# Ledger of designs, part 89: peptides against a protein of PDB entry 6O8C

Target 1, 262 residues: chain A of PDB entry 6O8C
Amino acid sequence: VGLRYEKISLPKIHPRYDLDGDASMAKAVTGVVCYACRTASTLLLYQELMRKGVRWLVELVKDDYNETVHKKTEVVITLDFCIRNIEKTVKVYEKLMKVNLEAAELGEISDIHTKLLRLSSSQGTIESSLQDISSRLSPGGLLADTWAHQEGTHPRDRNVEKLQVLLNCITEIYYQFKKDKAERRLAYNEEQIHKFDKQKLYYHATKAMSHFSEECVRKYEAFKDKSEEWMRKMLHLRKQLLSLTNQCFDIEEEVSKYQDYT

## One batch from the design tools (peptide; made by RFdiffusion4, then SolubleMPNN)

Design b2_p17_2_s4 (from b2_p17_2 with E4K Y9A E17L)
Fold by OpenDDE base, seed 4:
Structure b2_p17_2_s4 (fold): chain B 262 residues (1-262), chain A 17 residues (1-17)
Amino acid sequence: as target 1 above (262 residues)
Amino acid sequence: ELEKAFEEAEKEYEELL
């Protein structure tokens, strides 16, 4: 998961004054920084989309949780009703036993009661698991999505705009160097300007590459890693919820076998 | 010269932001 991008590097900048070489170098630099701008934009877009996806998934998992809680509650009500009815039956049979009725039926009902109580005890474990899940999903919990708002790059960082400014400066120098090349020879003043602009080009290019690497790529990779980790945990959580739901269904099915005795 | 060029480039960059 994640965007693939090519590793970029600046061409070697020679200190020698060479109109042909400088124009070629400037062209290459322009290309590299242009790629950095486009890549930064793409990486930003990806992260923004992922943030939306994260929010969506959180809501989905919350819905799954609520459904599981609802199902658990339904089963508890059904189970409690069944237990109460069996307990009434047990009491009736206990009274009848005092009048010489068959002990075998009481034994069967008592066994059912014991089984139902065991099922009821399992509800406590399910409840505890649901509480744990709720805690993990809560604000500040282990599965909080706060990282999605903190990690990576954001539109407010203006990284693309910053790189674009540098690209504009670089491009301007490149076009001038292309003209300088066409002149074949420069007057002294123009030569000095060319040399100075070459230094500016180097500065802008270095700044762009540093910014791209440190503020775009590095932060993106951190976001990606956090996203992958969080996603694995969320998927595991969903599986846990499904397991709990299935346990509720299993209990409900088991209880249904005893409803005929109530 | 190079340092001065960097300073000027920095200034131009900040002005463009």
Scores: peptide ipSAE 0.021, ipTM 0.604, DockQ to the pose 0.078; fails the geometry check
Fold by OpenDDE base, seed 5:
Structure b2_p17_2_s4 (fold): chain B 262 residues (1-262), chain A 17 residues (1-17)
Amino acid sequence: as target 1 above (262 residues)
Amino acid sequence: ELEKAFEEAEKEYEELL
């Protein structure tokens, strides 16, 4: 998952003075740096959209968590009520057994009580799992979204604007080189200016490509990799919450079978 | 003229840094 972009490289800049070659080279450089500007803008937009998506998903998972906790609480209340009722029934039958009555029924009720106590013990495991999930979603937890605000590129970095400044300089030189080409031959002073501008073009182009690579692409790739990892973990967490919810429903259903005996 | 434009553009770039 992520934006596909083409790997761009600067054309070879020949040190030889050639008006036709230099105009063609300058055109190519302008195209490459223009692509870098557009790509940087697109990569930034993608990251901003992903940050919105991350925030949305965090809230969704928090809602799922709260729903699961609520359901677990309901089941605990129901289960505890059922256990208390069965325990009262057991005590009554124990008194009757002193008169050698209801021995078979007492055995059945005692078995139900044992099953309910096992279910109650399983609630402790569910609680521990919910606590683990809560810790992972908490600030500073393994699934915190703090990385989304730190990693990648941001509008405040002004990377597109920085690249645009360099592109403007490059474009100006390109237009001059088009004029120089049309002259076919330059006077000595104009030739020296052309050579100097060619060096400036190289400098600006190199600076633009370095900035694009190091400050745009590299940071974007780091953001992308972290986002993919985090997304996989969050999806797994949602599945875990669903599993815990289903376990609560299963326990509730099992308890309902014994409510008729209370 | 071009040298001044270059210097101004470099200044603008540095101000963005």
Scores: peptide ipSAE 0.022, ipTM 0.645, DockQ to the pose 0.044
Fold by OpenDDE base, seed 1:
Structure b2_p17_2_s4 (fold): chain B 262 residues (1-262), chain A 17 residues (1-17)
Amino acid sequence: as target 1 above (262 residues)
Amino acid sequence: ELEKAFEEAEKEYEELL
C-alpha cells in the first residue's frame, strides 16, 4: 500500500565555468526538481483521497455497528419472550407433578429452560463487546480519525506551489544557459552573470530538494504509516462486528427450536 | 469509483494481516 516514488538527488554541480557542462547540469537539475513537483502533487492527491476513504470507512463501520446493535436487540427481545413462556410451561408441569403425571416432559422443559438461561447470559458478553467497540469508535477513541487531519501534507501548505516557483526560477536559468552554450563564448560581463546565475540555480535547487524531502516525503511517510496502522485496526473491528452478528444469528436459530414449546 | 478503490485497498490490507 502507498505510492512508489524514486529517491532523487541533485546532480553534482561543478564549480568550474563551462558553458556546455553548465547547460547540461541545469537541464538535469530542472528534470529532478520537475520530478519533485510532480511527485509532491501525487503524494498530496493520494493523502486527500485517503482522508476521504478514512471518513467513508468510519461511516461504513458505524453502519455495521448499528446493524449489529439492532440485531442484538431483536434477539434479546425474542429470547426473553421465549424464557417467559418456558417458565409458564414449567409452572404448569410442576402442578401436574404433584399428581404424579408427566415427569419425563417436565425434565425436558426444565433442560430447555436451563439452555435458554445460558444463551441469555451470553448476551451480556455481546453487549460488553459492543460497548467496547462503541468506545473505540467514539470521538477521542482509539479508532478516531483525528490523525488523518493532522498527519501528512495538506493543500493549505502550498508545497506544490512553492516547489513550482522554484522550478520556474531554475527553468529560466536553464534556458539562459542553453543560449549561453549556443554563443560558445561570453563577454566578461555576461560571464559574470552566468556565474551568478549558476549560484542562484544551486540555491533554488537545494531549497527545492530540502523542501521536498522534509515537507513532502517525510510527512507523507508518516501519514502512510499511521494510515496503515489505523486501517488494520478498523478491518479487525469490522471482523469483530461480523462475529458478533453471527453470534446473534446463532442464538436466534437456537431459540427458534424451542418456540414450539411455547 | 472511490468505494471500489477503497475496497481494493481493503483487500490489500487484509492480505498484509
Scores: peptide ipSAE 0.019, ipTM 0.452, DockQ to the pose 0.008
Fold by OpenDDE base, seed 3:
Structure b2_p17_2_s4 (fold): chain B 262 residues (1-262), chain A 17 residues (1-17)
Amino acid sequence: as target 1 above (262 residues)
Amino acid sequence: ELEKAFEEAEKEYEELL
């Protein structure tokens, strides 16, 4: 579940010179851009958290993979050893039959041999599945984590700092408009400065909101969508590894039933 | 190590909310 944030918009800016209205508008703009700064910081932190989680999960799944490969290798060795012993036993019984000894057990041993060979054939499927998983986890594979370093927003982009600079400019104008309101009436020169500052306020606010929307929110949403898709695929892959591990244990258990005949 | 780093980041995120 991604972060929920409120959709913010700038208040309406009236073109008319009004000291009370302009102070109130400037206060509202300051609040909106302040929220954008805080939200941008939160969205960045979320992405950094997710990047750490991605790295952690990749290492975890690699460990699970290595353990599964190790278990598969152990089972293959055990199975091959059992097959070789059964084959030796079959040869002994075949020799006994040539000497007119009843080898009623030969049929049972031959059946065991056939079962073990079938188990051995299933190992090829497990190996192919492990190779597929390895290829997907490899650099440039379908489950590579390179997207986590490319997508979204990063501390190096300095989006929060850029927004903070704009917020500082807006806040300064707001404080001036609060003073202007207290004067109730400005001289001609101060009135012209106020009108000019109102235009600056609008410019800074618009720039802040555009930057927030385009460089923070949009990139965050793209990162979020990719992270969710990748996470689902990784969790599915982990389940596949667990299934392969269980298949190895099942084979080992089946082989153990025949070890007494070797 | 990476798990601890994830847990720390989670804590920082929760403190920000």
Scores: peptide ipSAE 0.022, ipTM 0.515, DockQ to the pose 0.011; fails the geometry check

Design b2_p17_3_s1 (from b2_p17_3, 7 letters changed)
Fold by OpenDDE base, seed 5:
Structure b2_p17_3_s1 (fold): chain B 262 residues (1-262), chain A 17 residues (1-17)
Amino acid sequence: as target 1 above (262 residues)
Amino acid sequence: DEDEEEEEKIEEELEEA
């Protein structure tokens, strides 16, 4: 998961003056830094899209949570109603037993009452689980999305623009070296300028590669790793919510079997 | 000719950037 990019490296820069070699080297450097610029742009775009996705997923999971809470509440109401009705029935039968009547039926109803009370107790576990989920989704919780705004690269960092400036400088030198190559031989002063420009090219290229590696790639990888971890946790949370919902349905179904006795 | 085509590619890549 994540964008695949190729590891780039600068070509070997030979200190020897060679018009053909220097033009070829400058071309290669231009290509590498151009790739870095485009890659940085792509990595930035990916992160921005991921941030949108993170926000979307948070809202989705919050909706799922609210739905689960709603369902749980409905089940609690139904269960409590059923318990109250069974308790009334038990009291009636207990009074009738004083007159030596229906012992077998009282036993059955009492067993149902006991089962319903157990189901009611299980609701406490569901509630605690929902509270845990809520705490994890809350601001400052373990699943907070604050990291998405902090980690990685941002448009405000202007990394692409910085790389583009360096690329422009390198490209200018490359075009000059192409012209120098066409001349086959330079005058002494022009040769000295060429040598100086070669040093500038190296400087700009090294700066570009360092910036790309440290400020673009490294931060992107950190964002990517954190996003993957967070995403896994969110998906797991969603599964937990589904499980809790299913438990509510199971309880509702079980209660429905006893409603016929009320 | 091959060098010119590669240069055009670099120029195109620079224009798309």
Scores: peptide ipSAE 0.024, ipTM 0.657, DockQ to the pose 0.027
Fold by OpenDDE base, seed 2:
Structure b2_p17_3_s1 (fold): chain B 262 residues (1-262), chain A 17 residues (1-17)
Amino acid sequence: as target 1 above (262 residues)
Amino acid sequence: DEDEEEEEKIEEELEEA
């Protein structure tokens, strides 16, 4: 579940010159853009942590894969050894049958041989499944983590710093508007400066909100959606590996039942 | 008084940013 943030919007900027209203408006704008800066920083941090988590999970699943491959290999060796021993036994009994020995023992050994061959065939299915998993985890595979480096926001984008610059400009104007309010009346030149600063405030605020929405929030949401999808697929893959491991153990257990005949 | 408290909050928020 991704971070929750509140949807923010700029207050209405009235075109009318009003020292009290302009100070209040500037205060509200400062608050909104400040929230945007903090939110952008938090969203960035979340994504960086998620990228670390993604890398960690990839390594974990690779380790699980390697363990499964190792177990599969062990079982194959054991099974092949058992098959070879049973085949030798079958050959001995076939020779003895030519010398009038009972067919009943040969039948039992032949049945064991048939069962072992079936188990050997199931190893092919496990191998195919492992190959599929390997292909998915490989570079360029369906579960490659390349998206984590491409999607979302990054420290190199300097989104937080860009917003902070705009916030500083807005804050400076707010403090001036607070002073202007305290004067109750401005001289004509100061009034014109105030009006000009109000336009600058609007410009900076609009730029900040656009940057926040388009470059921070939207990219974060895209990253979040991709991360959730990828995570579900990775967890499913991990379950598949566990299933394959269990199948290897099941085969090993079944082979152990025939060790008395080898 | 309310305006001053809100101003302090904005200043605190600016220091944390």
Scores: peptide ipSAE 0.024, ipTM 0.663, DockQ to the pose 0.028
Fold by OpenDDE base, seed 1:
Structure b2_p17_3_s1 (fold): chain B 262 residues (1-262), chain A 17 residues (1-17)
Amino acid sequence: as target 1 above (262 residues)
Amino acid sequence: DEDEEEEEKIEEELEEA
């Protein structure tokens, strides 16, 4: 899921002095660099929006984590209470059995106690899983969002503005080449200026394309790849939290069956 | 005509930038 952009290439610049060809070339170069400026702006905007989304998702997952921890804590309290009550009941029945041979009821209560202890043991696994998730979400963890600040392009880089400056220079030369074309023939001095401006155009265009490719596109692609990987991991983590929550509900439901014995 | 339309498009693109 990323912005699709077309592969941009500069038109071929012929070294030959040709007023018609030079105007046409300058027009094409202007168009290409304009596209680069717009694309760079769009790529920057996308990254800024993604950074906002990353921050939002981090907070959402932290909330999910806190809810899961809360539910786990509730279940632990309930389970511990139930275990304590069953243990009291077992002790009472053990005393009664010494007086009255009611072995069958004691067996049932003892089995319930064993089941509750197994459920209590499963809470340790849930706790370990929550601790793992917490460690991953912590600063410096595997799911930290530090990459979102480091990768890609930022407004402070002024990449769009730098490209715009180059575009302005290119556009100025293009407009001059339109005028030169209209003159059909230039005087010697004006011809020399035209040739120099053509070299400047090439220089600016090459600089713009290099800057676009290296400082905009490449960094964007790196950001995109990292964002996709991170997003996938975060969504998986949310599913894990949901699973843990459901396990807590299942334990709570099971415990509720034995509350009548307490 | 095509050249003029492309010029207008470039000018529009420059105004939007």
Scores: peptide ipSAE 0.024, ipTM 0.665, DockQ to the pose 0.027
Fold by OpenDDE base, seed 4:
Structure b2_p17_3_s1 (fold): chain B 262 residues (1-262), chain A 17 residues (1-17)
Amino acid sequence: as target 1 above (262 residues)
Amino acid sequence: DEDEEEEEKIEEELEEA
């Protein structure tokens, strides 16, 4: 579940010169942009943590894969050994087939041989499945984690720092507007400066909000969506590996029943 | 009059953003 954030919007900025209104507006803008900075930082941190989690999960799944491959290989060796021994036994009995009792025993051994061959054929399916999984996990595969390094926001983007700079500018203007309000009336030159600063505040605020929306929120949402999709696929893959492992154990158990005949 | 002109400029800038 991704981080929830509140949608923020700038307050309406009135063009009219009003020291009380402008101070209040500037305060509100400062609050909004401050929230944007904090949110951007939190979203970045979340993504960085998720990237670590993704890397961890990839390694875990690779380990699971290797374990499954190892188990499969073990079973194949055991199965092949049993098959070879049964085949030798079958050949001996075929040469000795002169007595009716030997024919019945040959039938049982032949049935075991047939069962073992069927089990051996299933190993081919397991192998194909493992190869598919390997392909999906390989670089450039469908489950590659390259997206985690590409999608979203990164510390190198310096989005938080950029927003902080804008916040600093806005905050400075807010503090000035607070002083201007306290003066109740400004001289003409100070009034002109106030009006100009109001325009600057608007510019900085708009820039901050655009940057936050386009470079922080949008990219975060894309990362979140991609991560959720990828995680579901990875979890499914782990279940597939577990299933394959269990199939190997089942085959091993079945083969063990016939080892007493080899 | 100057205040109205500045208000208009601010409005124009607000409409252009």
Scores: peptide ipSAE 0.018, ipTM 0.569, DockQ to the pose 0.378

Design b2_p17_3_s2 (from b2_p17_3, 8 letters changed)
Fold by OpenDDE base, seed 1:
Structure b2_p17_3_s2 (fold): chain B 262 residues (1-262), chain A 17 residues (1-17)
Amino acid sequence: as target 1 above (262 residues)
Amino acid sequence: MELEKKNAEIEKALAEA
């Protein structure tokens, strides 16, 4: 679940010249754009942490895969050894039967041989599943982490710095409007400057909020959605690996019952 | 080891038959 942020909007900017209202409006705009800067920084940090987490999880799952492959290999070797020993035993009993010696145990040994061969056939399914998992984890596979580098926002985009520049311009105008308010009445030239600065404030604020929404929030949401989808698939894959490992242990346990005959 | 013992017993039985 990604970071929650509040949807913010700019306050309404009234066209009427009002020193008290303009100072109050400028303060509110400064607050909104300041929030956008902080939020953009937090969203960027979250994505960078998630990228680290993605890389870590990929390595963890690769380790799980390697352990499962190792266990599968061990079981295959053990199973093949048991099959060879049982086949030798079957041949010995078949020779006894040719000499009219009752081998009551031949039926039991033959049944064990059949069971071991069935277990051996199941190894093909495990191998196929491991190959599928390997293909999904490979570069360009369905679980490749390339999306983590492509989606979202990056420090190199300098979104926070761009927003901060706009915030600085807005803050400067806000402080001027506080001074203008304190004067109660401006001379004609100062009044014209105030009106011009109000238009600049609106321009900077609109630019900041547009940049925040389009370059920070939208890209973050895309990154979040992709990360959640990828994470679900990775967790499912880990469960599959665990299932395959358990199947290997089950086969090993079954083979151990017949080791007394080898 | 048990298989080798059984094989030896079988060879002995085959030699006595």
Scores: peptide ipSAE 0.024, ipTM 0.531, DockQ to the pose 0.002
Fold by OpenDDE base, seed 2:
Structure b2_p17_3_s2 (fold): chain B 262 residues (1-262), chain A 17 residues (1-17)
Amino acid sequence: as target 1 above (262 residues)
Amino acid sequence: MELEKKNAEIEKALAEA
């Protein structure tokens, strides 16, 4: 999901001297560059909001990670305790078997011990997955948010201000062309100034639109694409964390079944 | 029955055997 903007282009500037046409053209150019300024501002705002969102999501996922690690640790402690108790029970039953007492129960206890050891081995897989997630969330990891600071446009670039300066110059010429149009005919010197201002208008407009396209739109699109990709990866990571948490709960539930033997 | 109590009973039985 990204901000939608309309593709804007400058009107055709005719080289012919025409007071009515030039005033109309200047009005259209002013409108286009004004739209570019507003759009650039909106695109910048969107990116700034997204950067805040990215930082927030990183912290949220880190919290999810810490909770998962905590749960894993709890389960490991519980499992280890259960294993130790079952091992003591196995030793007791082995002694009983030597005196021909309750030998039939030893097989069941041994099976439980084997199951618990298998559960313990699965903790290694969970640990490796958590380590992978941690590495991805690290400052140099694949899910680092450094791109959010590097990509796109920033207030420090002053793109909106630069465009506004150009818009002011264009607007001034437009107002002059409105006056020129009202005169219906200009003296030779005034006509030459008008022609010169028309060239300035073209220059400023072209500069504004190039700046808008290259420094605002293009960078925004790159930021947008990167943000979407990163967001998908982060959401996937959160799902992985949830899965790992659920695995810990499943192990805890399984261990609870054997507490009667401890 | 506590494992410790059961173990004590077993040890007693082993000593009497």
Scores: peptide ipSAE 0.025, ipTM 0.519, DockQ to the pose 0.002
Fold by OpenDDE base, seed 3:
Structure b2_p17_3_s2 (fold): chain B 262 residues (1-262), chain A 17 residues (1-17)
Amino acid sequence: as target 1 above (262 residues)
Amino acid sequence: MELEKKNAEIEKALAEA
């Protein structure tokens, strides 16, 4: 669930010289750009926190992987030991049969041997699945976290600082327009400065909103979309690891039934 | 362990045959 932000737009700027209207407009513009600065900061913070979360989740899944590999290794050792013992038993019973000694249990032991070999064959599938997971988690793999460093906005981009500079310029003009409003009527030179500042305010505001939209919001949305997709894939991978672990336990349980025969 | 015991019994029987 991403951060919800309100879509903000600049107020309509009337070309008419009106000290009251211009002061009110400048106040509204200041408010909008101020909101953009705060929102940009919040979006940046969210992305930085998400990057930390991504790194943490990668390490968690790597730990889960290592645990699964460890469990698989234990099962393989146990299974191989059981197979070797059963094979020794089969050889002994085969010798008994050659001497015409009743080996009523030979059929059962042979069946157990066949079942154990089948279980051993299933280990190859688990190994292949683990290798696939490892490849996906490796540097350059499909689940690598390199996107988290490439997508979105970063502190090094200085987007918040750039917006703040524009906000400062706009705020300065707003305070001047507030003073101009108090004068009710300006001299010709002051009126020309006011008109020029109104144009500057418009340019700064437009630049701020464009920067906010293109460099902050758009990049954030791209980061959010990639993060959601990546998170779904990571959760699925974690479920796969759990499934593989459970398969190892199932094999271990099945082998334990035959250990009493060894 | 039971299998080892049985194997030992079988080996003994083979040695006595």
Scores: peptide ipSAE 0.024, ipTM 0.555, DockQ to the pose 0.002; fails the geometry check
Fold by OpenDDE base, seed 4:
Order: sequence, then C-alpha cells, then structure tokens
Structure b2_p17_3_s2 (fold): chain B 262 residues (1-262), chain A 17 residues (1-17)
Amino acid sequence: as target 1 above (262 residues)
Amino acid sequence: MELEKKNAEIEKALAEA
C-alpha cells in the first residue's frame, strides 16, 4: 500500500532560439515542476500520516501485550493454587493407602495432578513467547519504530519549499517568454536576455527535478519499503499475542474443570 | 472447599484408627 505517482520527465529543450517554441517549452516545464511540487507535498503528507499510524499501532500492540501478560499472570496464580491443593490431596490419599484404607479416588486425583503439571509446562512456553515479544518491542528491538522517525522525508527538510522557490523562478521566466512571444520580434538585447533566461530555466528545472528525484521520491520509496516490512511483522506479532491470549483462556477453562476437586 | 472438608474428615478418620 503506497501512493502512486507518475514518473515525470522534463521536455526536451531545443537549443534554437524560437519565441513560440520557447514559450511552449517553458509552459511544459512549469507544468512538470508544478506537478513535482504537488507530488512532493503529497508524499510528505502520506509519510506524516503513516508515522502517526505507526505510533498508534505500537501503543495498541503494547496494550495487547500488557493484557496478555495480565491474563497469563492470573492464570498462573489460579493454576498454582489448584496444583497446591491437589498435591495436598495426593499426600492424604497416599497416607490412606499405607493404612490399607479405600483410596479409589487416588488414581483420579493423580491424573488431575498430571494434567495440571502439563498445563504448567505450557505456561512456561507462553512465558518464553511473551519474553520474545517483549524483546522485539523494546527500544532497539526488531520492531522498534525508530525507523519511522529516521527514514523518508520530513517537514524540517523543507523540500516542498525548496521546490516552490525553483518553481517560482521558472514561472517568472515562463511569463516573460509569453510576453516575448507576443512581441513576435525582440531587439538584440532582449533576445540575449531571452537566451540567458532559457539557460536559467533549464538550470532551475534540472535542479528541481534532481531534488525531487533524490530527496523526495527516493527517500519516500525507502520509507515505504521499511513501512511495509515493519507492518507485516507487527501484524504477525499481534496474531501471536492473540494466540497466546487464547492459550491462557484455554488453560483457565481446563483448570476450572478441576476446581470442583479442590 | 469440598476437598478440604473431605481431607479433614480423612485426617480425622486416620487419627481415630
């Protein structure tokens, strides 16, 4: 998911002095650089919105993590309590067996104890998974959002403003070329100024397009690529958290079946 | 709770035996 922009190129500038051709060329150049300015602005806006989205998603995932940890802790407490009660019961029944008293329930209680111990083992796996997730979300972790602040273009770069300055210069020359065209013929001095302005136009246009390509488009594409990669990883992590939460609920449900025996 | 009661009963029975 990303903004689509059209690849734009400057029109070919003919070296020949031609008032009609030069006015038309200048108009086309103005249009191209104007498009670059608008595109740069749009790309910047998109990145700023994405940065907000990234921050929001990080907070959401942190909340999901904390809820999962809380649920896990609750289940562990309940499970440990149940295990302790069953262990006391097992000891009582073992004493009954030593005095040859009927302990028909000992087998059932022992089976419950074994099942609870298995659940406790699964809790250990959940804990390890949560620790892994925590490490990935930590500062400097694989899912840190530091890239969102470093990559791409920023308002502080003033790229749009720089392009706008160049566009203003180009537009001024274009308007002069419109006037020159209307005159049909220029005096020698005005002709020399026109030729010089044509070179300036080319210089400004080239500078604008280079800046647009190198400082706006390239950096945007890098931001986009990192954003997509990070987003996929974050979505996967959220699915993992959901799975862990469900495992906690499953353990809680299973333990609840044995609470009647405690 | 029921298990604790049962365990108490069992312990009492064991003490009386």
Scores: peptide ipSAE 0.021, ipTM 0.539, DockQ to the pose 0.002

